# Peptides against a protein of PDB entry 6FBK, part 29

Target 1, 90 residues: chain A of PDB entry 6FBK
Amino acid sequence: EDTGVRVELAEEDHGRKSTIALRLWVEDPKKLKGKPKDNGAIEFTFDLEKETPDEVAQEMIESGFFHESDVKIVAKSIRDRVALIQWRRE

## One batch from the design tools (peptide; aimed at target 1 T45)

Design b2_p27_5_s1 (made by RFdiffusion4, then SolubleMPNN; its pose is not in this set)
Fold by OpenDDE base, seed 2:
Structure b2_p27_5_s1 (fold): chain B 90 residues (1-90), chain A 27 residues (1-27)
Amino acid sequence: as target 1 above (90 residues)
Amino acid sequence: SFSERSRERARRREEEEREREEEELEE
């Protein structure tokens, strides 16, 4: 399902670190509450062992990037990308 | 900012991993 939120690797993943660098941007401007800092995208790291997509999405909402109603969409987009990255590491 | 906090968490994690590897080498 197209969430209208894109999440991609911001850096090459060598599969060595528990952390990955991600970039998130919104294709639908209606889902954007705040202004992304870097060229319309949010850059962040994700710890595959310690963080959850829901926690990171909630932190983004608390930071004013998205409406609370979009937390599940953001979390799903992160989760789906993280799952693909983890699958490629195996 | 969110991105700064996120990057700082990753840096601390890398430091913790390095310290653990150093401790394992000293034993």
Scores: peptide ipSAE 0.591, ipTM 0.856, DockQ to the pose 0.765
OpenDDE base, seeds 1, 3, 4, 5: peptide ipSAE 0.589, 0.588, 0.588, 0.588; ipTM 0.855, 0.854, 0.855, 0.855

Design b2_p27_5_s2 (made by RFdiffusion4, then SolubleMPNN; its pose is not in this set)
Fold by OpenDDE base, seed 2:
Structure b2_p27_5_s2 (fold): chain B 90 residues (1-90), chain A 27 residues (1-27)
Amino acid sequence: as target 1 above (90 residues)
Amino acid sequence: SFSEKSRRRAEERERREEEERRLREEL
């Protein structure tokens, strides 16, 4: 399902670290509340052991990037990408 | 910023993983 939010690896994943570097950008301008600081995308790391997509999405909303109503679509986009990365690591 | 905080968390995690690895190598 197209969430209107895209999440990709920002760096090559060697499967060695518990953290991954991600880049998130919004394809639907209606979902963007704030301006991404890094060239139209939000760059961040995700700890596969400690962080959850919902917590990270909530932090992004608190930072003013998205409306609260979009927390679930942001979280889903992160979750789906993280799942793909984890499946690729195995 | 959000991105800066996120990077700092990753750096802290990496440091902990390195410290844990060193401790295991010394045993």
Scores: peptide ipSAE 0.586, ipTM 0.863, DockQ to the pose 0.749
OpenDDE base, seeds 1, 3, 4, 5: peptide ipSAE 0.583, 0.584, 0.582, 0.582; ipTM 0.864, 0.862, 0.861, 0.864

Design b2_p27_5_s3 (made by RFdiffusion4, then SolubleMPNN; its pose is not in this set)
Fold by OpenDDE base, seed 5:
Structure b2_p27_5_s3 (fold): chain B 90 residues (1-90), chain A 27 residues (1-27)
Amino acid sequence: as target 1 above (90 residues)
Amino acid sequence: SFSEKSKKRAEERREEEEKKREEEEKK
């Protein structure tokens, strides 16, 4: 499913830490309410053990980056990327 | 900001993991 939201690794993953550095951006500028300060994308870390995609997405909405209606789309994009990274670590 | 808070959480986790390694090395 094309969510219109892209999530990628911001740093090389050595598979040693519980945290990963991620970068998120949207293909449709209408989905982004806030202006990213860092190269047009939102940079953040994700703790594979303590955080969930839904919680992080909700925090982004509360920070004003997205419309409330897009929270599930954002969460799915994070979840899909995290799942791929975890699969690669195995 | 969101990004600053997120990165700060990761730094705290790194410090916790480092502390744990130091404690294990002392055993």
Scores: peptide ipSAE 0.550, ipTM 0.834, DockQ to the pose 0.724
OpenDDE base, seeds 1, 2, 3, 4: peptide ipSAE 0.548, 0.463, 0.549, 0.468; ipTM 0.834, 0.779, 0.834, 0.780

Design b2_p27_5_s4 (made by RFdiffusion4, then SolubleMPNN; its pose is not in this set)
Fold by OpenDDE base, seed 3:
Structure b2_p27_5_s4 (fold): chain B 90 residues (1-90), chain A 27 residues (1-27)
Amino acid sequence: as target 1 above (90 residues)
Amino acid sequence: SFSERSRRRAEEREREEKEEEEELEEE
């Protein structure tokens, strides 16, 4: 499903730390309420052991990056990427 | 706060970019 949100690793994952760097792009510029400083990409840290995609997505909405209605789409995109990263670590 | 997460990542990236620049200058 094209969510209009893409999430990728912002750094190489060596599988040594629980914290990873993620980069998020919004393909639809209408979905961005904030001016992303870096050409529409947002980078952030994520702890694979302590944090959930829903919590991070909620923090983005609270910070004004997305509309509240898009929180589940953002959370799903993060979850799908995190699941892939965890699969590669096993 | 998401702003704190983004700041931590920016500081990490700045360190990585500096280390890569130092490696390229030594070659």
Scores: peptide ipSAE 0.491, ipTM 0.792, DockQ to the pose 0.051
OpenDDE base, seeds 1, 2, 4, 5: peptide ipSAE 0.490, 0.488, 0.488, 0.490; ipTM 0.791, 0.790, 0.790, 0.792

Design b2_p27_6 (made by RFdiffusion4)
Pose (drawn by RFdiffusion4):
Structure b2_p27_6 (pose): chain A 83 residues (1-30, 38-90), chain P 27 residues (1-27)
Amino acid sequence: EDTGVRVELAEEDHGRKSTIALRLWVEDPKDNGAIEFTFDLEKETPDEVAQEMIESGFFHESDVKIVAKSIRDRVALIQWRRE
Amino acid sequence: GSVREVETEKRTFKVYTGEEAEKAKKE
């Protein structure tokens, strides 16, 4: 399927960086803006950041697994492109 | 457009809206 939540890199991916800057926004909901944040690959969880975005007023409380996966896919996409 | 920040115990969410959001999406 599709999530409709786009999550992309914020800064050039340099490799061997344990923390990456990401940008998240929504195009299909099936603040209306972009959300920039940092993510620690070996420590932080997509579900943890999703909940923070919940507790920060971006999405509904039960819309956490959906946003967590959208971030997770980008983390996965960055590490697969990192071989 | 506007830019604001949301602070949490662990991190800062930088939020772009309007023209600033479209600029940030093209980066």

Design b2_p27_6_s1 (made by RFdiffusion4, then SolubleMPNN; from b2_p27_6, 9 letters changed)
Fold by OpenDDE base, seed 5:
Structure b2_p27_6_s1 (fold): chain B 90 residues (1-90), chain A 27 residues (1-27)
Amino acid sequence: as target 1 above (90 residues)
Amino acid sequence: GSVSVVRTEKRDFTVYTGEEAEEVKAL
């Protein structure tokens, strides 16, 4: 499923740290119900062992980056990337 | 373009806009 939200590693992953840096931005705004402030990019850390995509997505909503109705699509985009990273680490 | 930091309770979010955003998106 194409969420229209892209998430990439903001750093090289050597597979040693539980915390990684991610970068997120909207590629297809029509997939979202709200209008995020600017069409920029957001960089943040993510703890693969202690945090969840839903938690981080919720933080973004609370910070005003996305509309509350888009929390699940944002979370999914993070989840999909995180899953890919985890699979590549195995 | 600009780079700024939004500090929240749990983490910091680095925000790129304009040309700065386009540069990091291309990495």
Scores: peptide ipSAE 0.804, ipTM 0.961, DockQ to the pose 0.842
OpenDDE base, seeds 1, 2, 3, 4: peptide ipSAE 0.803, 0.804, 0.804, 0.802; ipTM 0.960, 0.960, 0.961, 0.960

Design b2_p27_6_s2 (made by RFdiffusion4, then SolubleMPNN; from b2_p27_6, 8 letters changed)
Fold by OpenDDE base, seed 5:
Structure b2_p27_6_s2 (fold): chain B 90 residues (1-90), chain A 27 residues (1-27)
Amino acid sequence: as target 1 above (90 residues)
Amino acid sequence: GSVSVVETEKRKFTVYTGEAAEEAKAL
């Protein structure tokens, strides 16, 4: 499903390490309940072994990037990209 | 455009705005 939130690799993934760099931004703000402060892009690391999309999404909410009501849509966008990355590594 | 950092207890978020964001979205 199209969450309206885009998540891409911010670096090439050679499948060598558990930590990856991701870049996230809103493509379709209509799919979000809240209105983010700006329409920029956010870059962050993600540990494939130790971290979860839900926890990272919650960090973003607490930092003020998104409204709390959008935590699940943000988490899903991260989860979907992470899943693709892990599948490619197999 | 600009590039800034928002630091939390767990990680650093690099924030791109304006033209910097457009460039970041294209990479």
Scores: peptide ipSAE 0.792, ipTM 0.956, DockQ to the pose 0.884
OpenDDE base, seeds 1, 2, 3, 4: peptide ipSAE 0.791, 0.792, 0.792, 0.791; ipTM 0.956, 0.956, 0.956, 0.956

Design b2_p27_6_s3 (made by RFdiffusion4, then SolubleMPNN; from b2_p27_6, 8 letters changed)
Fold by OpenDDE base, seed 5:
Parts: sequence; structure tokens; C-alpha cells
Structure b2_p27_6_s3 (fold): chain B 90 residues (1-90), chain A 27 residues (1-27)
Amino acid sequence: as target 1 above (90 residues)
Amino acid sequence: GSVSVVKTEKRDFTVYTGEEAERVKKL
């Protein structure tokens, strides 16, 4: 389902690294319960082997990027993109 | 627009705002 949060690769994926760079931003704020302070974009690394979308989403909450009530929707957006990346690597 | 870095225990978050955000959203 469309989370209203967009996640894209921040660099080309050559399928060689377990770590990828992602970029995340809100496209549809109506789907969030919280209200982000800025309509910006966040870029970060993600280790496909060691990390989970929920962990990274929680880090974003702790950093104040999103309200705690939106942790699952943020995590889902990351998970969905990661799944696509992994499927493409096959 | 601006680019800044929020450093956490686990990783760095590069934060784009304003025109910089709009730029990277189009990449």
C-alpha cells in the first residue's frame, strides 16, 4: 500500500555492497498522524544484512524527524523499497 | 535551501531542506 512516504536509492546499486544509500521524504503528509516540521529529504545508509527498517525508523523518531505514532508507516516505506532492491538484485 | 548532517549513534542522517531538498527529490 502507498504509505505517502517515498524512499529511493541515493546512489546506483551495483549489487556489490551490503550497505546502500537511501533517500526518504514525505509525498502525502495526510497519511501521517504527526506533522513533520519541514518538507525536506533525509539521506542515510542501510545495511541489508544487519539492520531492519523498524530500527532505522525508530532512529528517525528519536532524532525528531517523525512523530512516534508514525514509526510503522516510516518503517514500511523503507521495507518496501528494500524489498524492491533485493528483488532486483536477483 | 541547506544541507546538514544529524549525527546519531548508529548513523549519520543528511538533511536536505528548501531548494536542496527539491533538487535531490528529482534525482
Scores: peptide ipSAE 0.812, ipTM 0.963, DockQ to the pose 0.844
OpenDDE base, seeds 1, 2, 3, 4: peptide ipSAE 0.810, 0.811, 0.811, 0.810; ipTM 0.963, 0.963, 0.963, 0.963

Design b2_p27_6_s4 (made by RFdiffusion4, then SolubleMPNN; from b2_p27_6, 7 letters changed)
Fold by OpenDDE base, seed 5:
Structure b2_p27_6_s4 (fold): chain B 90 residues (1-90), chain A 27 residues (1-27)
Amino acid sequence: as target 1 above (90 residues)
Amino acid sequence: GSVSVVETEKRKFIVYTGEAAEEAKKL
């Protein structure tokens, strides 16, 4: 499923740290109900052991990066990337 | 283009705009 939101590693993952750096941006704004301020990119840390995609997505909403109606699609994009990273570490 | 930081109670978000964003998306 194409969420229209892309999430990538912002650093090389050696599989040693529980905390990783991610970058997120919108590739297809038509997939979102809200309209982001710009077509930029957001970089942030994510703790693979302590944090959840839904929690981080909610923080982004509260920060004004996305409309509240898009919290689930943002969370899914993060979740999908995190899953790939974790599977690759195994 | 620019790079800025939005700091919240939970974490810091590095925000890329313009050409800086385009470069950041190349990784």
Scores: peptide ipSAE 0.792, ipTM 0.955, DockQ to the pose 0.820
OpenDDE base, seeds 1, 2, 3, 4: peptide ipSAE 0.792, 0.791, 0.791, 0.791; ipTM 0.955, 0.955, 0.955, 0.955

Design b2_p27_7 (made by RFdiffusion4)
Pose (drawn by RFdiffusion4):
Structure b2_p27_7 (pose): chain A 83 residues (1-30, 38-90), chain P 27 residues (1-27)
Amino acid sequence: EDTGVRVELAEEDHGRKSTIALRLWVEDPKDNGAIEFTFDLEKETPDEVAQEMIESGFFHESDVKIVAKSIRDRVALIQWRRE
Amino acid sequence: ERVFKVTTADGHKYEIHYKDGKAERVE
């Protein structure tokens, strides 16, 4: 399927960086803006950041697994492109 | 502490400082 939540890199992916800057926004919901944040690949969880975005007023409380996966896919996409 | 940097569709920019389960919006 599709999530409709776009998560992309914020800074050029340099490799061997344990923390990456990401940008998240929504195009299909099935603040209306972009959310930039940092993510630690070996430590932080997509679910953890999703909940923070919940507790920060971006999405609904039960919309956490959806946003967590959208972040997770980008983390996965970055690491696969990292071989 | 985590910082969410937000840019709205009208170009407005602000930050949300998240700490200990609390979020504070800063202009």

Design b2_p27_7_s1 (made by RFdiffusion4, then SolubleMPNN; from b2_p27_7, 12 letters changed)
Fold by OpenDDE base, seed 1:
Structure b2_p27_7_s1 (fold): chain B 90 residues (1-90), chain A 27 residues (1-27)
Amino acid sequence: as target 1 above (90 residues)
Amino acid sequence: MKVFRVTGADGSRYEVLVENGKATRVE
């Protein structure tokens, strides 16, 4: 499903570490209820063993990147990408 | 602590550190 939020690997994943580098940006702002603070990109490390998409999404809200009403759509965007990455690792 | 590295549409850069629900912007 198109969430309007893109999430991609910021660095090549060799499947060696439990962490991955991700880059997130808004591709279609019309899909969001609120207006993102910045129209750029956000890079961050995601720990496949310790972190969850929901927790990271909440941290992005606390950072002011997205409106609180969009926490679920942001979490879904991260979740879908992470799931795909983990699938490819197997 | 969570670190978000932001690159603005204009190319500007800054980071946001999140700890215990508190965010701090660092230029």
Scores: peptide ipSAE 0.758, ipTM 0.942, DockQ to the pose 0.917
OpenDDE base, seeds 2, 3, 4, 5: peptide ipSAE 0.756, 0.756, 0.757, 0.756; ipTM 0.942, 0.942, 0.942, 0.942

Design b2_p27_7_s2 (made by RFdiffusion4, then SolubleMPNN; from b2_p27_7, 9 letters changed)
Fold by OpenDDE base, seed 5:
Structure b2_p27_7_s2 (fold): chain B 90 residues (1-90), chain A 27 residues (1-27)
Amino acid sequence: as target 1 above (90 residues)
Amino acid sequence: TKVFRVTGADGKEYEVLYKDGKAVRVE
């Protein structure tokens, strides 16, 4: 499903580290219930062993990037990308 | 501590440091 939120690798993944660098931004704001405070890209590290998409999405909400009503759509966007990365590593 | 590095539409960059429910913006 098209969440309107894009998540991609911010650096090349060699499959050696448990952490990856991601970049997230809103591609289609109509898919969100709220209006993000900033329409720019957000870069962050994601620990494949210790973090979850839901936790990171919640941290983004608490940091003021998105409305609380959009936490699940943000989490799904991260989850979908992380799944692709993990599948590619196998 | 979670670090979010943001590049706004205007090209300006800033960071948000998140820890235990507290967020601090660094410009």
Scores: peptide ipSAE 0.728, ipTM 0.934, DockQ to the pose 0.925
OpenDDE base, seeds 1, 2, 3, 4: peptide ipSAE 0.641, 0.304, 0.308, 0.306; ipTM 0.907, 0.763, 0.764, 0.763

Design b2_p27_7_s3 (made by RFdiffusion4, then SolubleMPNN; from b2_p27_7, 14 letters changed)
Fold by OpenDDE base, seed 2:
Structure b2_p27_7_s3 (fold): chain B 90 residues (1-90), chain A 27 residues (1-27)
Amino acid sequence: as target 1 above (90 residues)
Amino acid sequence: MKVFRVTREDGTEYEVLVKDGVATRID
């Protein structure tokens, strides 16, 4: 499913660290229920062993980036990208 | 603690630090 939210690696992943750098931005705002505070990009690290997409998404809500009603769609976007990265590492 | 770096479309940036559910914006 196209969430309208894009998540990509912010730096090359050599598969050596448990952490990855991600960049997230809204590609199709119509897919979101709320209106994002900013229309730019958000960069952050993601610990593949300690963090979860849902918790990070919630932190983004707390940061005011997205409306609380969009926590699940944001989490899915992160989860889908993380899964692809992990699969690529194999 | 979680750090989010935001880059606006105009290229300006700011960061948000999230700790224990509390977010602090740093410009």
Scores: peptide ipSAE 0.768, ipTM 0.947, DockQ to the pose 0.877
OpenDDE base, seeds 1, 3, 4, 5: peptide ipSAE 0.766, 0.768, 0.767, 0.766; ipTM 0.947, 0.947, 0.947, 0.947

Design b2_p27_7_s4 (made by RFdiffusion4, then SolubleMPNN; from b2_p27_7, 14 letters changed)
Fold by OpenDDE base, seed 2:
Structure b2_p27_7_s4 (fold): chain B 90 residues (1-90), chain A 27 residues (1-27)
Amino acid sequence: as target 1 above (90 residues)
Amino acid sequence: MRIFRVTDAEGRRYEVRFENGKATRIE
């Protein structure tokens, strides 16, 4: 499913560490229920072993980036990208 | 603690520190 939210590696992943740098931005705002505060990109580090997409998404909501109603769509976007990265590491 | 590094639509950059359930914007 196209969430309208894009998540990509902000840095090349050599598969050496459990942390990765991600960049997230809204590609199609119509897919979101709320209106994002900023229409830019958010870069952050994600620990593949210790963190979950849902937790990070919730932190983004609490930080004011997205409306609470969009927590799941944001989480899914992160999850999907993380899954791809993990699969590539295998 | 989590740091969100933001680049807004105009290209301006700032950070948001999320710590202890509180978000703080750092210019």
Scores: peptide ipSAE 0.785, ipTM 0.952, DockQ to the pose 0.926
OpenDDE base, seeds 1, 3, 4, 5: peptide ipSAE 0.784, 0.785, 0.785, 0.785; ipTM 0.952, 0.952, 0.952, 0.952

Design b2_p27_8 (made by RFdiffusion4)
Pose (drawn by RFdiffusion4):
Structure b2_p27_8 (pose): chain A 83 residues (1-30, 38-90), chain P 27 residues (1-27)
Amino acid sequence: EDTGVRVELAEEDHGRKSTIALRLWVEDPKDNGAIEFTFDLEKETPDEVAQEMIESGFFHESDVKIVAKSIRDRVALIQWRRE
Amino acid sequence: EKREFTITNFETGEKLTLEEYRERLEE
């Protein structure tokens, strides 16, 4: 399927960086803006950041697993491109 | 430590911090 939540890199991926800057926004919902944040790959969880975005007023409380996966896919996509 | 968010609104192009965004929600 599709999530409709786009999560992309914010800064050039340099490798061997334990923290990465990401940008999240929504195009299909099935503050209407972009959300930039940092993510620690070895420590932080996509679900943890999703909940913070919940407790920060971006999405509904039960819309957490959906946003957590959208971040997770980007984290996965960055590490697969990191071989 | 608290996480830092930069919020760019698509209609105004305005950039907000999480504190500024919460202040607007309180209004």

Design b2_p27_8_s1 (made by RFdiffusion4, then SolubleMPNN; from b2_p27_8, 8 letters changed)
Fold by OpenDDE base, seed 3:
Structure b2_p27_8_s1 (fold): chain B 90 residues (1-90), chain A 27 residues (1-27)
Amino acid sequence: as target 1 above (90 residues)
Amino acid sequence: MKREFRITDRETGEVLTLEEFLERLKE
């Protein structure tokens, strides 16, 4: 499902560490209830073993990057990318 | 601990401060 939010690796993953660098941005603001209008990209580190997409999404809301009603769609976008990375590591 | 975020303008590649980014979102 297209969340309107894109998440990509900010660096090449060699599969040696549990932490990865991710880059997130809004591709289609119409998919978000907050309908943000900005071209900013957000980079952050994510621990594949200790952290969850929901926790990171909440932190982004608290930072003011997204409307509170969009927390689940943001979390899903992160989860979907993380799943692909995990599957690729197998 | 507060998570560190690095924010960039996707068109120019310019690094934005948190304050600058939040101001853009406000408009």
Scores: peptide ipSAE 0.735, ipTM 0.935, DockQ to the pose 0.612
OpenDDE base, seeds 1, 2, 4, 5: peptide ipSAE 0.733, 0.733, 0.734, 0.734; ipTM 0.935, 0.934, 0.935, 0.936

Design b2_p27_8_s2 (made by RFdiffusion4, then SolubleMPNN; from b2_p27_8, 10 letters changed)
Fold by OpenDDE base, seed 2:
Structure b2_p27_8_s2 (fold): chain B 90 residues (1-90), chain A 27 residues (1-27)
Amino acid sequence: as target 1 above (90 residues)
Amino acid sequence: MKREFRITRFETGEVLSLEEFQELLAK
């Protein structure tokens, strides 16, 4: 499923630590009112062992980044990327 | 402690405020 939210590594992952730097941005044109070149990205650290995508997504909502109705798509986007990273580490 | 979030312009890396970021999102 295309959530319209993209999450990528903000730095190279050497698989050495439980924390990773992530970069998240909205790519769904229906959720953006500006030009693509003006888009913004959110950078944050995620602990693969201690944190959950749902918790981080909720923190983003509480911080005012996104509407509460988008918490699940944000969480899913983070979860999907985290899963890929973890699979690569195996 | 509240989680640290850094907001930047995707293309330029310019640091954005939360308000500036919110202005990028459709209502």
Scores: peptide ipSAE 0.721, ipTM 0.935, DockQ to the pose 0.509
OpenDDE base, seeds 1, 3, 4, 5: peptide ipSAE 0.719, 0.721, 0.720, 0.721; ipTM 0.934, 0.935, 0.935, 0.935

Design b2_p27_8_s3 (made by RFdiffusion4, then SolubleMPNN; from b2_p27_8, 13 letters changed)
Fold by OpenDDE base, seed 1:
Structure b2_p27_8_s3 (fold): chain B 90 residues (1-90), chain A 27 residues (1-27)
Amino acid sequence: as target 1 above (90 residues)
Amino acid sequence: MKREFRITDRATGEVLSLEEFQARRAA
């Protein structure tokens, strides 16, 4: 599913740490209910063992990156990328 | 703890802190 939100590794993943650096940005704002005006790329660290996509997405809303109505679509975007990364590590 | 974010303007490449980003949003 195309969420309109892109999430990629911000650094090479060697599979050594439980934390990874991610980069997230809006590719298609029309896919979001809030239709964010800003189009910056957001980099952050994600702990594969301790954190959840929903929690991180909520923090992004609180930080002003997205409207609360888009928390689930943002979380899904992060979840999908994390799943791929974890699959690659196995 | 507040999560650390690094914002990059995809058009110019300018890097902003969360504080700087929020300040510009409020301006």
Scores: peptide ipSAE 0.708, ipTM 0.921, DockQ to the pose 0.795
OpenDDE base, seeds 2, 3, 4, 5: peptide ipSAE 0.709, 0.708, 0.705, 0.708; ipTM 0.921, 0.921, 0.920, 0.921; seeds 2, 4 fail the geometry check

Design b2_p27_8_s4 (made by RFdiffusion4, then SolubleMPNN; from b2_p27_8, 10 letters changed)
Fold by OpenDDE base, seed 2:
Structure b2_p27_8_s4 (fold): chain B 90 residues (1-90), chain A 27 residues (1-27)
Amino acid sequence: as target 1 above (90 residues)
Amino acid sequence: MKREFKITDFETGKVLTLEEFQELLKK
């Protein structure tokens, strides 16, 4: 399912470390229940071994990027990208 | 520990830290 939220690698992944740099932004705001407070890309580091998409999404909500009602859609967008990255590493 | 975020505004091109972003939100 298209979450309307794009997540891409912010740097090339050589599959050497558990941390990756990600860039997240809203591609289709109509998919969100809330209105994002800003229109831009959010870059952050994600630890493939220690962190979960849900935790990161929640942190984004608490940071003020998204409405609490969109935590799951944000988490899904991160999860989907992370899964792809992990699959490529195999 | 607070997660680091780097925010790039598509309209202005400005790059903000989370703190700078939050400062703008409360205005």
Scores: peptide ipSAE 0.676, ipTM 0.909, DockQ to the pose 0.907
OpenDDE base, seeds 1, 3, 4, 5: peptide ipSAE 0.671, 0.672, 0.674, 0.673; ipTM 0.907, 0.907, 0.908, 0.908

## One batch from the design tools (peptide; aimed at target 1 A41 F44)

Design b2_p28_1_s1 (made by RFdiffusion4, then SolubleMPNN; its pose is not in this set)
Fold by OpenDDE base, seed 2:
Structure b2_p28_1_s1 (fold): chain B 90 residues (1-90), chain A 28 residues (1-28)
Amino acid sequence: as target 1 above (90 residues)
Amino acid sequence: MKREFKVISLEELERRRREEEERRRRRE
Protein backbone atom coordinates (compact mmCIF):
# COMPACT_ATOMS: atom_id res chain seq x y z
CA GLU B 1 0.00 0.00 0.00
CA ASP B 2 1.29 3.40 -1.03
CA THR B 3 0.93 5.57 2.05
CA GLY B 4 1.94 8.77 0.30
CA VAL B 5 4.61 9.10 2.97
CA ARG B 6 8.20 8.40 2.06
CA VAL B 7 10.90 7.26 4.43
CA GLU B 8 14.53 6.76 3.59
CA LEU B 9 17.92 6.54 5.24
CA ALA B 10 19.47 9.90 5.99
CA GLU B 11 22.86 8.20 6.22
CA GLU B 12 24.59 5.17 4.85
CA ASP B 13 23.68 2.03 6.72
CA HIS B 14 26.75 -0.05 7.40
CA GLY B 15 24.78 -2.49 9.52
CA ARG B 16 26.94 -1.80 12.54
CA LYS B 17 24.55 0.10 14.76
CA SER B 18 21.07 -0.57 16.01
CA THR B 19 20.41 3.14 15.60
CA ILE B 20 19.82 4.52 12.12
CA ALA B 21 19.13 7.98 10.79
CA LEU B 22 15.88 8.33 8.87
CA ARG B 23 14.08 11.08 7.02
CA LEU B 24 10.37 11.18 6.40
CA TRP B 25 8.28 13.41 4.15
CA VAL B 26 4.90 13.51 2.48
CA GLU B 27 4.82 12.85 -1.23
CA ASP B 28 1.05 12.70 -1.57
CA PRO B 29 -0.83 14.70 1.05
CA LYS B 30 -4.15 13.51 -0.38
CA LYS B 31 -3.54 10.16 1.23
CA LEU B 32 -3.51 11.74 4.66
CA LYS B 33 -6.65 12.67 6.52
CA GLY B 34 -5.08 15.65 8.19
CA LYS B 35 -2.94 18.43 6.86
CA PRO B 36 0.74 18.03 7.68
CA LYS B 37 2.22 20.89 9.66
CA ASP B 38 5.29 21.30 7.52
CA ASN B 39 6.14 20.81 3.89
CA GLY B 40 9.55 19.34 4.52
CA ALA B 41 11.41 16.26 5.59
CA ILE B 42 11.60 15.17 9.20
CA GLU B 43 14.93 13.71 10.20
CA PHE B 44 15.23 11.52 13.26
CA THR B 45 17.07 8.57 14.72
CA PHE B 46 15.47 5.18 15.10
CA ASP B 47 16.69 2.34 17.29
CA LEU B 48 15.97 -0.92 15.50
CA GLU B 49 16.11 -2.87 18.74
CA LYS B 50 14.39 -0.63 21.25
CA GLU B 51 11.87 1.46 19.35
CA THR B 52 8.75 0.80 17.31
CA PRO B 53 7.32 2.66 14.32
CA ASP B 54 4.10 3.19 16.25
CA GLU B 55 5.91 4.90 19.10
CA VAL B 56 7.82 7.18 16.76
CA ALA B 57 4.67 8.01 14.85
CA GLN B 58 2.92 8.90 18.10
CA GLU B 59 5.78 11.19 19.00
CA MET B 60 5.45 12.88 15.62
CA ILE B 61 1.77 13.45 16.32
CA GLU B 62 2.58 14.88 19.72
CA SER B 63 5.08 17.20 18.06
CA GLY B 64 2.32 18.38 15.75
CA PHE B 65 3.70 17.09 12.47
CA PHE B 66 0.64 15.04 11.63
CA HIS B 67 -2.97 14.68 12.64
CA GLU B 68 -3.81 12.02 15.19
CA SER B 69 -5.92 10.18 12.64
CA ASP B 70 -2.83 9.63 10.49
CA VAL B 71 -0.69 7.93 13.11
CA LYS B 72 -1.18 4.50 11.60
CA ILE B 73 -0.30 5.53 8.07
CA VAL B 74 2.82 7.30 9.35
CA ALA B 75 3.76 4.30 11.44
CA LYS B 76 3.27 2.03 8.44
CA SER B 77 5.58 4.15 6.30
CA ILE B 78 8.29 3.90 8.94
CA ARG B 79 7.67 0.20 9.46
CA ASP B 80 7.89 -0.55 5.76
CA ARG B 81 11.22 1.22 5.41
CA VAL B 82 12.61 -0.30 8.58
CA ALA B 83 11.64 -3.74 7.34
CA LEU B 84 13.48 -3.13 4.07
CA ILE B 85 16.55 -1.96 5.96
CA GLN B 86 16.49 -5.00 8.20
CA TRP B 87 16.03 -7.34 5.26
CA ARG B 88 18.98 -5.72 3.53
CA ARG B 89 21.13 -6.21 6.61
CA GLU B 90 20.51 -9.95 6.48
CA MET A 1 12.35 13.59 27.20
CA LYS A 2 10.91 14.43 23.82
CA ARG A 3 12.36 12.86 20.71
CA GLU A 4 14.51 15.15 18.65
CA PHE A 5 13.12 15.93 15.23
CA LYS A 6 14.92 18.01 12.66
CA VAL A 7 12.94 19.53 9.82
CA ILE A 8 14.60 20.34 6.53
CA SER A 9 13.02 21.95 3.50
CA LEU A 10 12.26 19.93 0.42
CA GLU A 11 14.92 21.94 -1.36
CA GLU A 12 17.45 20.97 1.26
CA LEU A 13 16.24 17.39 1.03
CA GLU A 14 16.86 17.36 -2.70
CA ARG A 15 20.28 18.90 -2.21
CA ARG A 16 21.26 16.31 0.36
CA ARG A 17 19.99 13.48 -1.79
CA ARG A 18 22.07 14.74 -4.70
CA GLU A 19 25.13 15.08 -2.52
CA GLU A 20 24.59 11.61 -1.10
CA GLU A 21 24.20 10.20 -4.59
CA GLU A 22 27.37 11.95 -5.79
CA ARG A 23 29.24 10.67 -2.75
CA ARG A 24 27.99 7.17 -3.47
CA ARG A 25 29.13 7.41 -7.09
CA ARG A 26 32.61 8.54 -6.01
CA ARG A 27 32.99 5.58 -3.67
CA GLU A 28 32.16 3.06 -6.39
Scores: peptide ipSAE 0.641, ipTM 0.881, DockQ to the pose 0.915
OpenDDE base, seeds 1, 3, 4, 5: peptide ipSAE 0.638, 0.635, 0.640, 0.634; ipTM 0.879, 0.876, 0.879, 0.876

Design b2_p28_1_s2 (made by RFdiffusion4, then SolubleMPNN; its pose is not in this set)
Fold by OpenDDE base, seed 4:
Structure b2_p28_1_s2 (fold): chain B 90 residues (1-90), chain A 28 residues (1-28)
Amino acid sequence: as target 1 above (90 residues)
Amino acid sequence: MKREFKVISLEELEKRREERRLEELLRQ
């Protein structure tokens, strides 16, 4: 499902560490209930073993990047990318 | 502790994308 939010690796993944650098930005704001704070990208680290997409998404909401009603769609975007990365590592 | 988020402007993103594109071309 197209969330309108894109998440990609901000660095090459060599599959050696549990932490990865991610980059997240909105491609289609029409799919969001709220208006995103910025047109740029949000870069952050994600621990594949210790963190969850829902937690990170919630932290983005708390930081003011997205409306609270969009937490699940943001989380899904992160989850989908993380799942893909994990799949490629196997 | 608050999670650290780094905001990259659209302009910077486009610059980086172009740089990566050029690098890929040079590898061919």
Scores: peptide ipSAE 0.486, ipTM 0.820, DockQ to the pose 0.771
OpenDDE base, seeds 1, 2, 3, 5: peptide ipSAE 0.484, 0.484, 0.483, 0.485; ipTM 0.819, 0.819, 0.819, 0.820

Design b2_p28_2_s1 (made by RFdiffusion4, then SolubleMPNN; its pose is not in this set)
Fold by OpenDDE base, seed 5:
Structure b2_p28_2_s1 (fold): chain B 90 residues (1-90), chain A 28 residues (1-28)
Amino acid sequence: as target 1 above (90 residues)
Amino acid sequence: MKRKFKVFRGEEAKRAIEESRKLLEKEE
């Protein structure tokens, strides 16, 4: 499913560590219920073993990047990318 | 403890996104 939110690698993944730098941006704002104020890119580190996409998404809401109504769509975008990363590591 | 987010805007965002796209192309 195209969430309109892109989450990609911010660094090359060599599968050596449990953390990975990710970059998130809005590709299609029409798919979001809220209107993101800062239309740029957000970079963050994600722990593939300890952290969850939903928790990171909620932290983004708390930081003011997205409207609370979009927490699930943001979480899904992160989850989808994380799943791909883990798939490639197997 | 609040998570650290690095924010790119304008042309810096475009460059950052382009770098990510390059990484994606390497994966494919």
Scores: peptide ipSAE 0.769, ipTM 0.943, DockQ to the pose 0.871
OpenDDE base, seeds 1, 2, 3, 4: peptide ipSAE 0.767, 0.768, 0.768, 0.768; ipTM 0.943, 0.943, 0.943, 0.943

